Peptides against a protein of PDB entry 3JWR. Designs and how they scored, part 372

Target 1, 323 residues: chain A of PDB entry 3JWR
Amino acid sequence: TRELQSLAAAVVPSAQTLKITDFSFSDFELSDLETALCTIRMFTDLNLVQNFQMKHEVLCRWILSVKKNYRKNVAYHNWRHAFNTAQCMFAALKAGKIQNKLTDLEILALLIAALSHDLDHRGVNNSYIQRSEHPLAQLYCHSIMEHHHFDQCLMILNSPGNQILSGLSIEEYKTTLKIIKQAILATDLALYIKRRGEFFELIRKNQFNLEDPHQKELFLAMLMTACDLSAITKPWPIQQRIAELVATEFFDQGDRERKELNIEPTDLMNREKKNKIPSMQVGFIDAICLQLYEALTHVSEDCFPLLDGCRKNRQKWQALAEQ
Target 2, 298 residues: chain A of PDB entry 3JWR as posed
Amino acid sequence: TRELQSLAAAVVPSAQTLKITDFSFSDFELSDLETALCTIRMFTDLNLVQNFQMKHEVLCRWILSVKKNYRKNVAYHNWRHAFNTAQCMFAALKAGKIQNKLTDLEILALLIAALSHDLDHRGVNNSYIQRSEHPLAQLYCHSIMEHHHFDQCLMILNSPGNQILSGLSIEEYKTTLKIIKQAILATDLALYIKRRGEFFELIRKNQFNLEDPHQKELFLAMLMTACDLSAITKPWPIQQRIAELVATEFWEQGDQVGFIDFVCTQLYEALTHVSEDCFPLLDGCRKNRQKWQALAEQ

## One batch from the design tools (peptide; made by RFdiffusion4, then SolubleMPNN)

Design b2_p29_8_s4 (from b2_p29_8, 13 letters changed)
Fold by OpenDDE base, seed 4:
Structure b2_p29_8_s4 (fold): chain B 323 residues (1-323), chain A 29 residues (1-29)
Amino acid sequence: as target 1 above (323 residues)
Amino acid sequence: MAALDGLLSVADPEAFAEYMREEEEREAE
């Protein structure tokens, strides 16, 4: 395609020029091409291209295929969300120095998972899918969308000309897919809520050990969640804009719930209760975000900007809630 | 908030609603 030719021929700027190592990164001013260039840079600077012998054209095609399989009519859960999740992962690995704690296969899997974790998202949550009797709800009992996202990820990885993992051994391939699946499934916040207590206790007791395979898996899950939620850590103007996108998508679901399912939406998805957004944001930060970024900062102090950003945004939302 | 609220609404809408009510009650106290 013309798009592929343009991407494959383009000079990829440095990570410094693209600012993709910054936790404060914003994609708002970037074109789709620039987001793809950023993604190439992430793979390159993490040594994934070299270590796994990725062909440049295949990587470009894969990135474009991933981007294409996000829906454009979804306000928040689109390519830009996946891209921002991957950028936060890249920043956490580089600036947060988590790269040194992980294997190349784990890094490869996390980056692929971050980019793929919401593939073909429909702008509705698992509850809506269940209540609407969608065919996917018959295939999966829990984490319906996350299973679908992984299936889409696998489909793309196995598609002709998109096989960025073709340089891996069979064992490396299996390991990578296992980690990708676990990472994508970990973006189900229900799983996060269920598992986070174990992670926090390990940190609190100074018993956290990445050499333990179970604790490694747990950490990768927490890291995925931290990147997926990283919008809450962004500078206030960016945070506000992303919150608007999220609210738009949630209100669209709430409107559909009223119309299609004849139910009153929850406050979060109720357009009539938009004035509660600030207080809900404070509650979300306190219940979900703060402890996660605190724990992550204990694993790597260089991740502090995520925690600091989250705290600052809490203050901003609290001030709005008091108005 | 957005991803969480979507997931909390999926995991247990009543629990989330209850949490929000409890927070509102705590602020009113």
Scores: peptide ipSAE 0.021, ipTM 0.638, DockQ to the pose 0.111; fails the geometry check
Fold by OpenDDE base, seed 5:
Structure b2_p29_8_s4 (fold): chain B 323 residues (1-323), chain A 29 residues (1-29)
Amino acid sequence: as target 1 above (323 residues)
Amino acid sequence: MAALDGLLSVADPEAFAEYMREEEEREAE
């Protein structure tokens, strides 16, 4: 395609020029081509292209395929969300110095997972999928959408001309797919809530050890969630704008719940309760976000900007809730 | 997964087949 030709022929700017190492990064001003260039730079600077012998054209095609498999009519869970998740992962690996704690296969898997974790998202949550009796709800009992996202990821990875993992050995390939699956499934917030207590307790007791395979898996899951939720850490103008996108998508679901399912939506998805957004954001930060970024900062102090951003945005939302 | 498995042009068919077997075994537990 013309898009592929343009991407494959383009000079990829440095990570510094693209600012993709910054925790404060925003994609709002970037074109789709520029987001693809950023993605190439992430793979390159993490040494994934070299270490796994990726062909440049294949990587370009894969990136474009991933981007194409996000829906444009979804307000928040689109390519830009996946891209921002991957950018936060890249920043956490580089600026947050987490790269030194992980294997190349783990890094490869996390980056692929971050880009792929919401593939073909429909702008509705698992609860809606279940209640609407969607065919996907017959395949999976829990984490329905996350299983679907992984299936889409696998489909793309195995599509002709998109096989970025072709340079891996059999064992490396198996390991990579396992980690990708675990990482995508970990983005189900229900699973995060279930598992986070173990992680926080290990941190609190100073018993956290990345040499333990189970604890490694747990850490990768927490890191994925931290990147997936990273919008809450952004500078206030960026946070506020992203929160509006999230609210738009949730209200669209709530409207569909009323119309299609004849149910009253929760406050989170109720357009008539938009005035509660600030207080709900404070509650979300307190219940979900703060402890995660505190724990992540304990593992790597260079991740502090995420925690600091989260705290600052809590203050901003609290001030709005008091008006 | 089942419908997808038969149609994939995998990078390494042996690796993929082995991965799928391991996942099926894990899901059966």
Scores: peptide ipSAE 0.024, ipTM 0.535, DockQ to the pose 0.025
Fold by OpenDDE base, seed 2:
Structure b2_p29_8_s4 (fold): chain B 323 residues (1-323), chain A 29 residues (1-29)
Amino acid sequence: as target 1 above (323 residues)
Amino acid sequence: MAALDGLLSVADPEAFAEYMREEEEREAE
């Protein structure tokens, strides 16, 4: 395609020029082509292209295929969300110095997972899929959409001309796919809520050890969640804009719940209760976000900008809730 | 971003301009 030719022939700017190492990064001013160039730079600067012998054209095609398999009519869970998740992962690995704690296969898997974790998202949550008796709800009992996202990820990775993992051994390939699956499934907040207690307790007791395979898996899951939720850490103008996109998608679901399911939506998804957004954001930060970024900062102090951003945004939302 | 636009324009200005037009047309459909 002309798009592929343009991307493959383009000069890829440095990570410094693209500012993709910054935790304060914003994609709002970037074209789709620029987001693809940023993604190439992430793979290159993490040494993934060199270490796994990726062909440049294959990587370009894969990126474009991933982007194409996000829906354009979804307000928040689209390519830009996946791209921002991957950028936060890149910043956490580089600026947050987590790269030094992980293997190359783990880094490869995390970056692919971050870009792929919401593939073909429909703008509705697992509860809606289940209650609407969607065909996907017959395939999976829990984490319905996350299983679907992984299936889409696997489909793309195995598609002709998109096989960025072709340079891996059979064992490396199996390991990578296992980690990708675990990382994508970890983005289900229900699983995060179930597992986070173990992680926080290990941190609290100073018993956390990345050399333990179970604790490594747990850490990768927590890191994925931290990147997935990273919008809450962004500078206030960026946070506000992203919160509007999230609210739009949730309200669209709430409208469908009324129309299609004949149910009253929760406050979070109720357009008529938009005035509760500030207080709900405070509640979300307190219940889900703060302790996660505190624990992540304990593992790597260079991740402090995420925690600091979350705290600052809590203050901003609290001030709005008091008006 | 100005630096990014500059680098893209140096690589293949015509191909980039065509791509941008095609992308805008596809988004308008």
Scores: peptide ipSAE 0.005, ipTM 0.392, DockQ to the pose 0.013
Fold by OpenDDE base, seed 3:
Parts: C-alpha cells; structure tokens; sequence
Structure b2_p29_8_s4 (fold): chain B 323 residues (1-323), chain A 29 residues (1-29)
C-alpha cells in the first residue's frame, strides 16, 4: 500500500526528537504516520529489531495492521490509546530504568501487548458484553474482551507479511506468546484488583524479587496496568482531554444500555451525571491508581514522574469536585 | 476459531500448535 511504502521509506527520528522517553508525552499533535514512526523507534531503541532479526518492512506492515484493527468510531479505546500505552511502557523501560530488570523476550512481549491490548475494542466493557448476550460472552467466562484482544493480536502476528516474530526460536515464540497473553489479560481491571494485594504486600514487606517467576509475572501484570492507566499521570491539560474521551465512550455505552438493554446506567456511564466526573476521578485515583504508582516507584524510583503526575491530577480533580 | 485456524497455518504451525497445547494444559491445571 502507499501507506506502507511511505512508512517503510521514511527516516525514523530519534527517541529524543520524538520525545517518546518522556512520561509527559502527548500524541495529540501527531499524525498517524508519526505515531507509526514512534512505534518503529520504540522497537529499535529497545534492541528488539536487532535481537529478534525483524525485517523493517514486516515491522512496518505489522504496525499498520495493528493500527487498522482499532476502530475509528470508538472515542477512547482506539489506536491512540494503544499507542499511548506503548509509549508509557517505552518510557517506563527507558526513563524508568525497568529495561535492565527484564529479559529481551519480556520487553518484546510487553511492547507487542501494549500496542495490541485493546484490538477491535467496541467501546463497551465486559459487563455490557455479558448483559447483551454477545457471542463473545459464550466463548469466555471472564475477561471476555481481553481474550478477544489477544485473539486479534494472534491473528495479526500470524498474518502473511506481519510475522514480526519469525526470527524467534520455537521456545522463544512460545514464551513470548505466553507473556503477551498474560499481559493483555492483565489489563482487565478486575484481575488487577484481584492480584494487586499480593504485589503491594510483597513491596511492603521488602520481599519483592523479580528472580521469582511468579513475582515476575505479577510485576509484568502491574506494569501493564500502570501503562494502560497512564493517562491519569499526564500533565493536567492532557489528562482533562483524555478524561473527556473516556467520558464520551462511557456515556455512549450508557446510552446503549438504556436503549438496547433497557437498564439505567451506573453513574460512571450516565451522561446526566457529568457533574460527578471530578469526584469519580478522585475516587478512581484513590481506589486504583495511587497505590499502583507508589509500588511501581518503589520498584524503580525513576518511575516517580508517574506517581507525581497522578498526585497532581488528584489535586486538580479534587478542586473541581469542590467547585 | 475458523479464521484464526486458517491464519495460524501460515506461521510456524508446529510452534503455534505446541503453544496452544501447553496453554490448554495450564488452564486445565
């Protein structure tokens, strides 16, 4: 395609030029081509292209395929969300110095997972899928959408001309897919809530050890969640804009719940309760975000900008809630 | 399922089949 030719022939700017190592990064001013260039840079600077012998054209095609398999009519869970999740992962690995704590296969898996974790997202949560009796709800008992996202990820990885993992051994391939699956599934907040207590307790007791395979898996799950939720850490103008996109998508779901399911939406999904957004954001930060970024900062102090951003945004949302 | 099966046949089908078996075994544990 013309798009592939343009991307494959383009000079990829440095990570410094693209500012993709910054936790404060914003994609708002970037074209789709520039987001793809950023993604190439992430793979290159993490040594994934070299270490796993990726062909440049195949990587370009894969990136474009991933981008294409996000829906354009979804307000938040689109390519830009996946791209920002991957950028936060890249920043956490580089600026946050987590790269040195992980294997190359884990890094490869996390980056693929971050880009792929919401593939074909429909702008509705698992609860809606279950209540609507969607065919996907018959295939999976829990984390329905996350299983679907992984299936889409796998489909793309195995598509002709998109096989970025073709340079891996069979064992490396299996390991990578396992980690990708676990990482995508970890983006289900229900699973985060279930598992986070163990992680926080290990941190609190100074018993956290990445050499333990179970603790490694737990950490990768927490890191995925931290990147997935990273919008809450962004500078306030960016946070506000992203919160509006999230609210739009949630309200669209609430409207569908009323129309299609004949149910009253929760406050979070209720367009009529827009005035509760600031207080709900404070609640979300307190219940879900703060402890995660505190724990992540404990693992790597260089991740502090995420925690600091989250705290600052809490103050901003609290001030609006008091208004 | 069917669309996935067709695409998987183009990759390393042995590696994928082995991965799927191991995942099924782990989920059954």
Amino acid sequence: as target 1 above (323 residues)
Amino acid sequence: MAALDGLLSVADPEAFAEYMREEEEREAE
Scores: peptide ipSAE 0.032, ipTM 0.590, DockQ to the pose 0.025

## One batch from the design tools (peptide; made by RFdiffusion4, then SolubleMPNN)

Design b2_p30_3_s1 (from b2_p30_3, 13 letters changed)
Fold by OpenDDE base, seed 5:
Structure b2_p30_3_s1 (fold): chain B 323 residues (1-323), chain A 30 residues (1-30)
Amino acid sequence: as target 1 above (323 residues)
Amino acid sequence: SELEELEKIREEEMEIYEELEKLLGTKKEP
């Protein structure tokens, strides 16, 4: 395609030029082409292209395929969200120095998972999918959308000309797919709530050990969630704008819940309760985000900018909630 | 049965989502 030819022929700027190592990174000013160039740079600077013998054209095609399989009519859970999740992962690996704690296969899996974790997202949550008796709810018992996202990821990885994992051995391939699946499933916030207590307790007791396979898996799950939620850590103008996108999508779901399911939406999904957004954001930060970024910062102190950003945004939201 | 296990997992997931909604201050109005 013309898009593929343009991407494959383009000079890929440095990570420094693209600012993709910054936790404060924003994609708002980037074109779709520039987001794809950033993604190539992430794979290159993590040595994934070299170590796994990725063909440049195949990587370019794969990135464009992933981007194409995000819906354009979804306000938040689109390519830009996946791209920002992957950028936060890249920043955590590089600037946060988590790269040194992980294998190349784990890094490969996490980056693919971050880019793929919301593939074909419909702008509605698992609760809506269940309540609407959607066909996907018949296929999967839990984490319905995350299973679908993984299936989409697997479909793309196996599509002709998109096989970025063709340089892997059979064992490496199986391992990578296992980690990708676990990482995508970990973005279900219900699974995060279920598992986070074990992680926080290991940190609290100073018993956290990445050489333990179970603890490694747990850490990868927590890291995925930390990157997925990383919008809450961004500089206030960026955070505020992203919160508006999230609210737009949630209100669209709430409108559909009323119309299609005859259900009164929750305050989060209720357009008429927009004035509660600041207090709900404070609640979200306190209940979900703070402890995660505290624990992540304990694993790697260089991740502190995520925690600091989250704390600063809590103060901003609290000040708005008091008005 | 496998079906009963699937139903139980779905119920547990829904309970977690409901708890999450409560934690976020997103109470369903009755």
Scores: peptide ipSAE 0.169, ipTM 0.714, DockQ to the pose 0.467
Fold by OpenDDE base, seed 2:
Structure b2_p30_3_s1 (fold): chain B 323 residues (1-323), chain A 30 residues (1-30)
Amino acid sequence: as target 1 above (323 residues)
Amino acid sequence: SELEELEKIREEEMEIYEELEKLLGTKKEP
């Protein structure tokens, strides 16, 4: 395609020029081509292109295929969300110095998972998919959308001209796919709530050890969630704009719940309760986000900008909730 | 059975989603 030719021929700017190592990064002013260039730079600077012998054209095609398999009519869970999740992962690995704690296969899997974790998202949550008796709810018993996202990821990775993992051995390939699946499934907030207590207790007791395979898997899951939720850590103008996109998508679901399912939506998805957004954001930060970024900062102190951003945004939302 | 175990996992996850909604101040109106 003309898009592929343009991307493959383009000079890829440095990570410094693109500012993709910054936790404060914003994609709002970037074109789709620039987001693809940033993604190439992430793979290159993590040594993934060199270590796994990726062909440049194949990587370019894969990035464009991933981008194409996000829906354009979804307000929040689109390519820009996946791109920002991957950028936060890159910043946590580089600026947060987590790269030195992980294997190259784990880094490869996390970056692919971050870009792929919401593929073909429909702008509705697992609860809606279950209640609507959607065909996907018959295929999967739990984490319905996350299983679908992984299936889409696997389909793209196996598509002609998109095989970025072709340089891996059979054992490396199997290991990478296992980690990708676990990382995508970990983005289900229900699984996060179920597992986070073990992680926080290990940190509290100073018993956390990345050499333990189970604790390594747990850490990768927590890191994925920290990147997926990273909008809450962004500078206030960015956070406000992303919160509006999230609210738009949730209100669209709530409108469909009323119309299609004859159910009253929850406050989060109820357009009539827009005035509760500031207090709900404070509740979300306190219940879900703060402890996660505190624990992540305990594992790597260089991740402090995520915690600091979350605390600053809590103060801003609290001030709006008091008005 | 494997089916009963999967149903139990589904029920546990639904309970977690309900708790999540409650924690977020997003109570389903009864």
Scores: peptide ipSAE 0.192, ipTM 0.727, DockQ to the pose 0.528
Fold by OpenDDE base, seed 3:
Structure b2_p30_3_s1 (fold): chain B 323 residues (1-323), chain A 30 residues (1-30)
Amino acid sequence: as target 1 above (323 residues)
Amino acid sequence: SELEELEKIREEEMEIYEELEKLLGTKKEP
């Protein structure tokens, strides 16, 4: 395609030029092509292209395929969300120095997972999928959408000309897919809530050890969630704008819940309760985000900008909630 | 039965989502 030709022929700017190592990064000013260029840079600077012998054209095609399999009519859970998740992963790996704690296969898996974790997202949560008796709810018992996202990820990875993992051994491929699956599934906040207590307790007791395979898996899950939720850490103008996109998508779900399911939506998804957004954001930060970024910062102090951003945004939302 | 087990898993998941919604300051309006 012309898009592939343009991407494959383009000079890829440095990570410094693209600012993709910054936790404060914003994609708002970037074209779709520039987001793809950033993604190439992430793979390159993590040595994934070299270490796994990725062909440039195949990587370009894969990126474009991933981007294409996000829906454009979804306000938040689109390519830009996936891209920002991957950028936060890249920043956590580089600037947050998490790269030194992980294997190349884990890094490869996390980056693929971050880009793929919401593939074909429909702008509705698992609760809606269950209550609507969607066909996907018949296939999966738990984490319905995350299973679907992984299936889409796997489909793309196996598609002709998109096989970025073709340079891996059979064992490396299996390991990578396992980690990708676990990482995508970890983006279900229900699973995060179930597992986070173990992680926080290990950190609190100073018993956290990345050499333990179970603790490694747990850490990768927490890191995925930290990147997925990273909008809450962004500079206030960015955070506020992203929160509007999230609210838009949630309100669209709430409107569908009323219309299609004949149920009253929760305040989060109720368009009439938009004035509750600031207080709900404070609640979200306190209940979900703060402890995660505190724990992550304890694993690597260089991740502090995520925690600091989260704290700053809590203050901003609290000030709005008091108005 | 396998069906009852599946229903139980789905119920447990729904409870988690309801708890999550509550934690996020969300209430179903009555």
Scores: peptide ipSAE 0.201, ipTM 0.719, DockQ to the pose 0.384
Fold by OpenDDE base, seed 4:
Structure b2_p30_3_s1 (fold): chain B 323 residues (1-323), chain A 30 residues (1-30)
Amino acid sequence: as target 1 above (323 residues)
Amino acid sequence: SELEELEKIREEEMEIYEELEKLLGTKKEP
């Protein structure tokens, strides 16, 4: 395609030029082409292209295929969300120095997972899918959308001309897919809630050890969640704008819940409760985000900007909730 | 049965989502 030709022929700017190592990064001013260029840079600077012998054209095609399989009519869970998740992963790996704690296969899997974790997202949560008796709810018993996202990821990875993993051995391929699946499934916030206690306890007891395979898996899950939720860490103007996108999508779901399911939406999904957004954001930060970024910062102090950003945004949301 | 296990997993997931909603201040006012 013309898009592929343009991307494949383009000079990829440095990570410094693209600012993709910054935790404060924003994609708002980037074109779709620039987001693809940033993605190429992430793969290159993580040595994934070299270490796994990726063909440049195949990587370009894969990126464009991933981007194409996000819906444009979804307010938040679109390509830009996936791209920002991947950028946060890249920043955590580089600036947060987590790269040195992980294998190349784990890094490869996490980056693919971050880009793929919401593929074909429909702008509705698992609860809606289940309550609507959607065909996907018949295929999967838990983490319905996350299983679907993984299936879409796998489909793309196996599609002709998109096989970025073709340079891997059979065992490396299996390992990578396992980690991708686990990482995508870990973005189900229900699974995060279920598992986070174990992680926090290990940190609190100073028993956390990345050499333990189970603890490694747990850490990768927590890191995925930290990147997926990273909008809450962004500079206030960025955070506020993203919160509006999230609210838009949630209100669209709530409107559908009323219309299609004949149910009253929760305050989070209720357009008429827009005034509760600041207090809900404070609640979200306190209940979900703060402990995660504290624990992540304990694993790597260079991740502090995520925690600091989260704390700053809590103060901003609290001030709005008091008005 | 496999069906009972699936139902149990669904119930557990729903409980977690309800807990999450509660934590996020989205209390269904009784």
Scores: peptide ipSAE 0.164, ipTM 0.713, DockQ to the pose 0.413

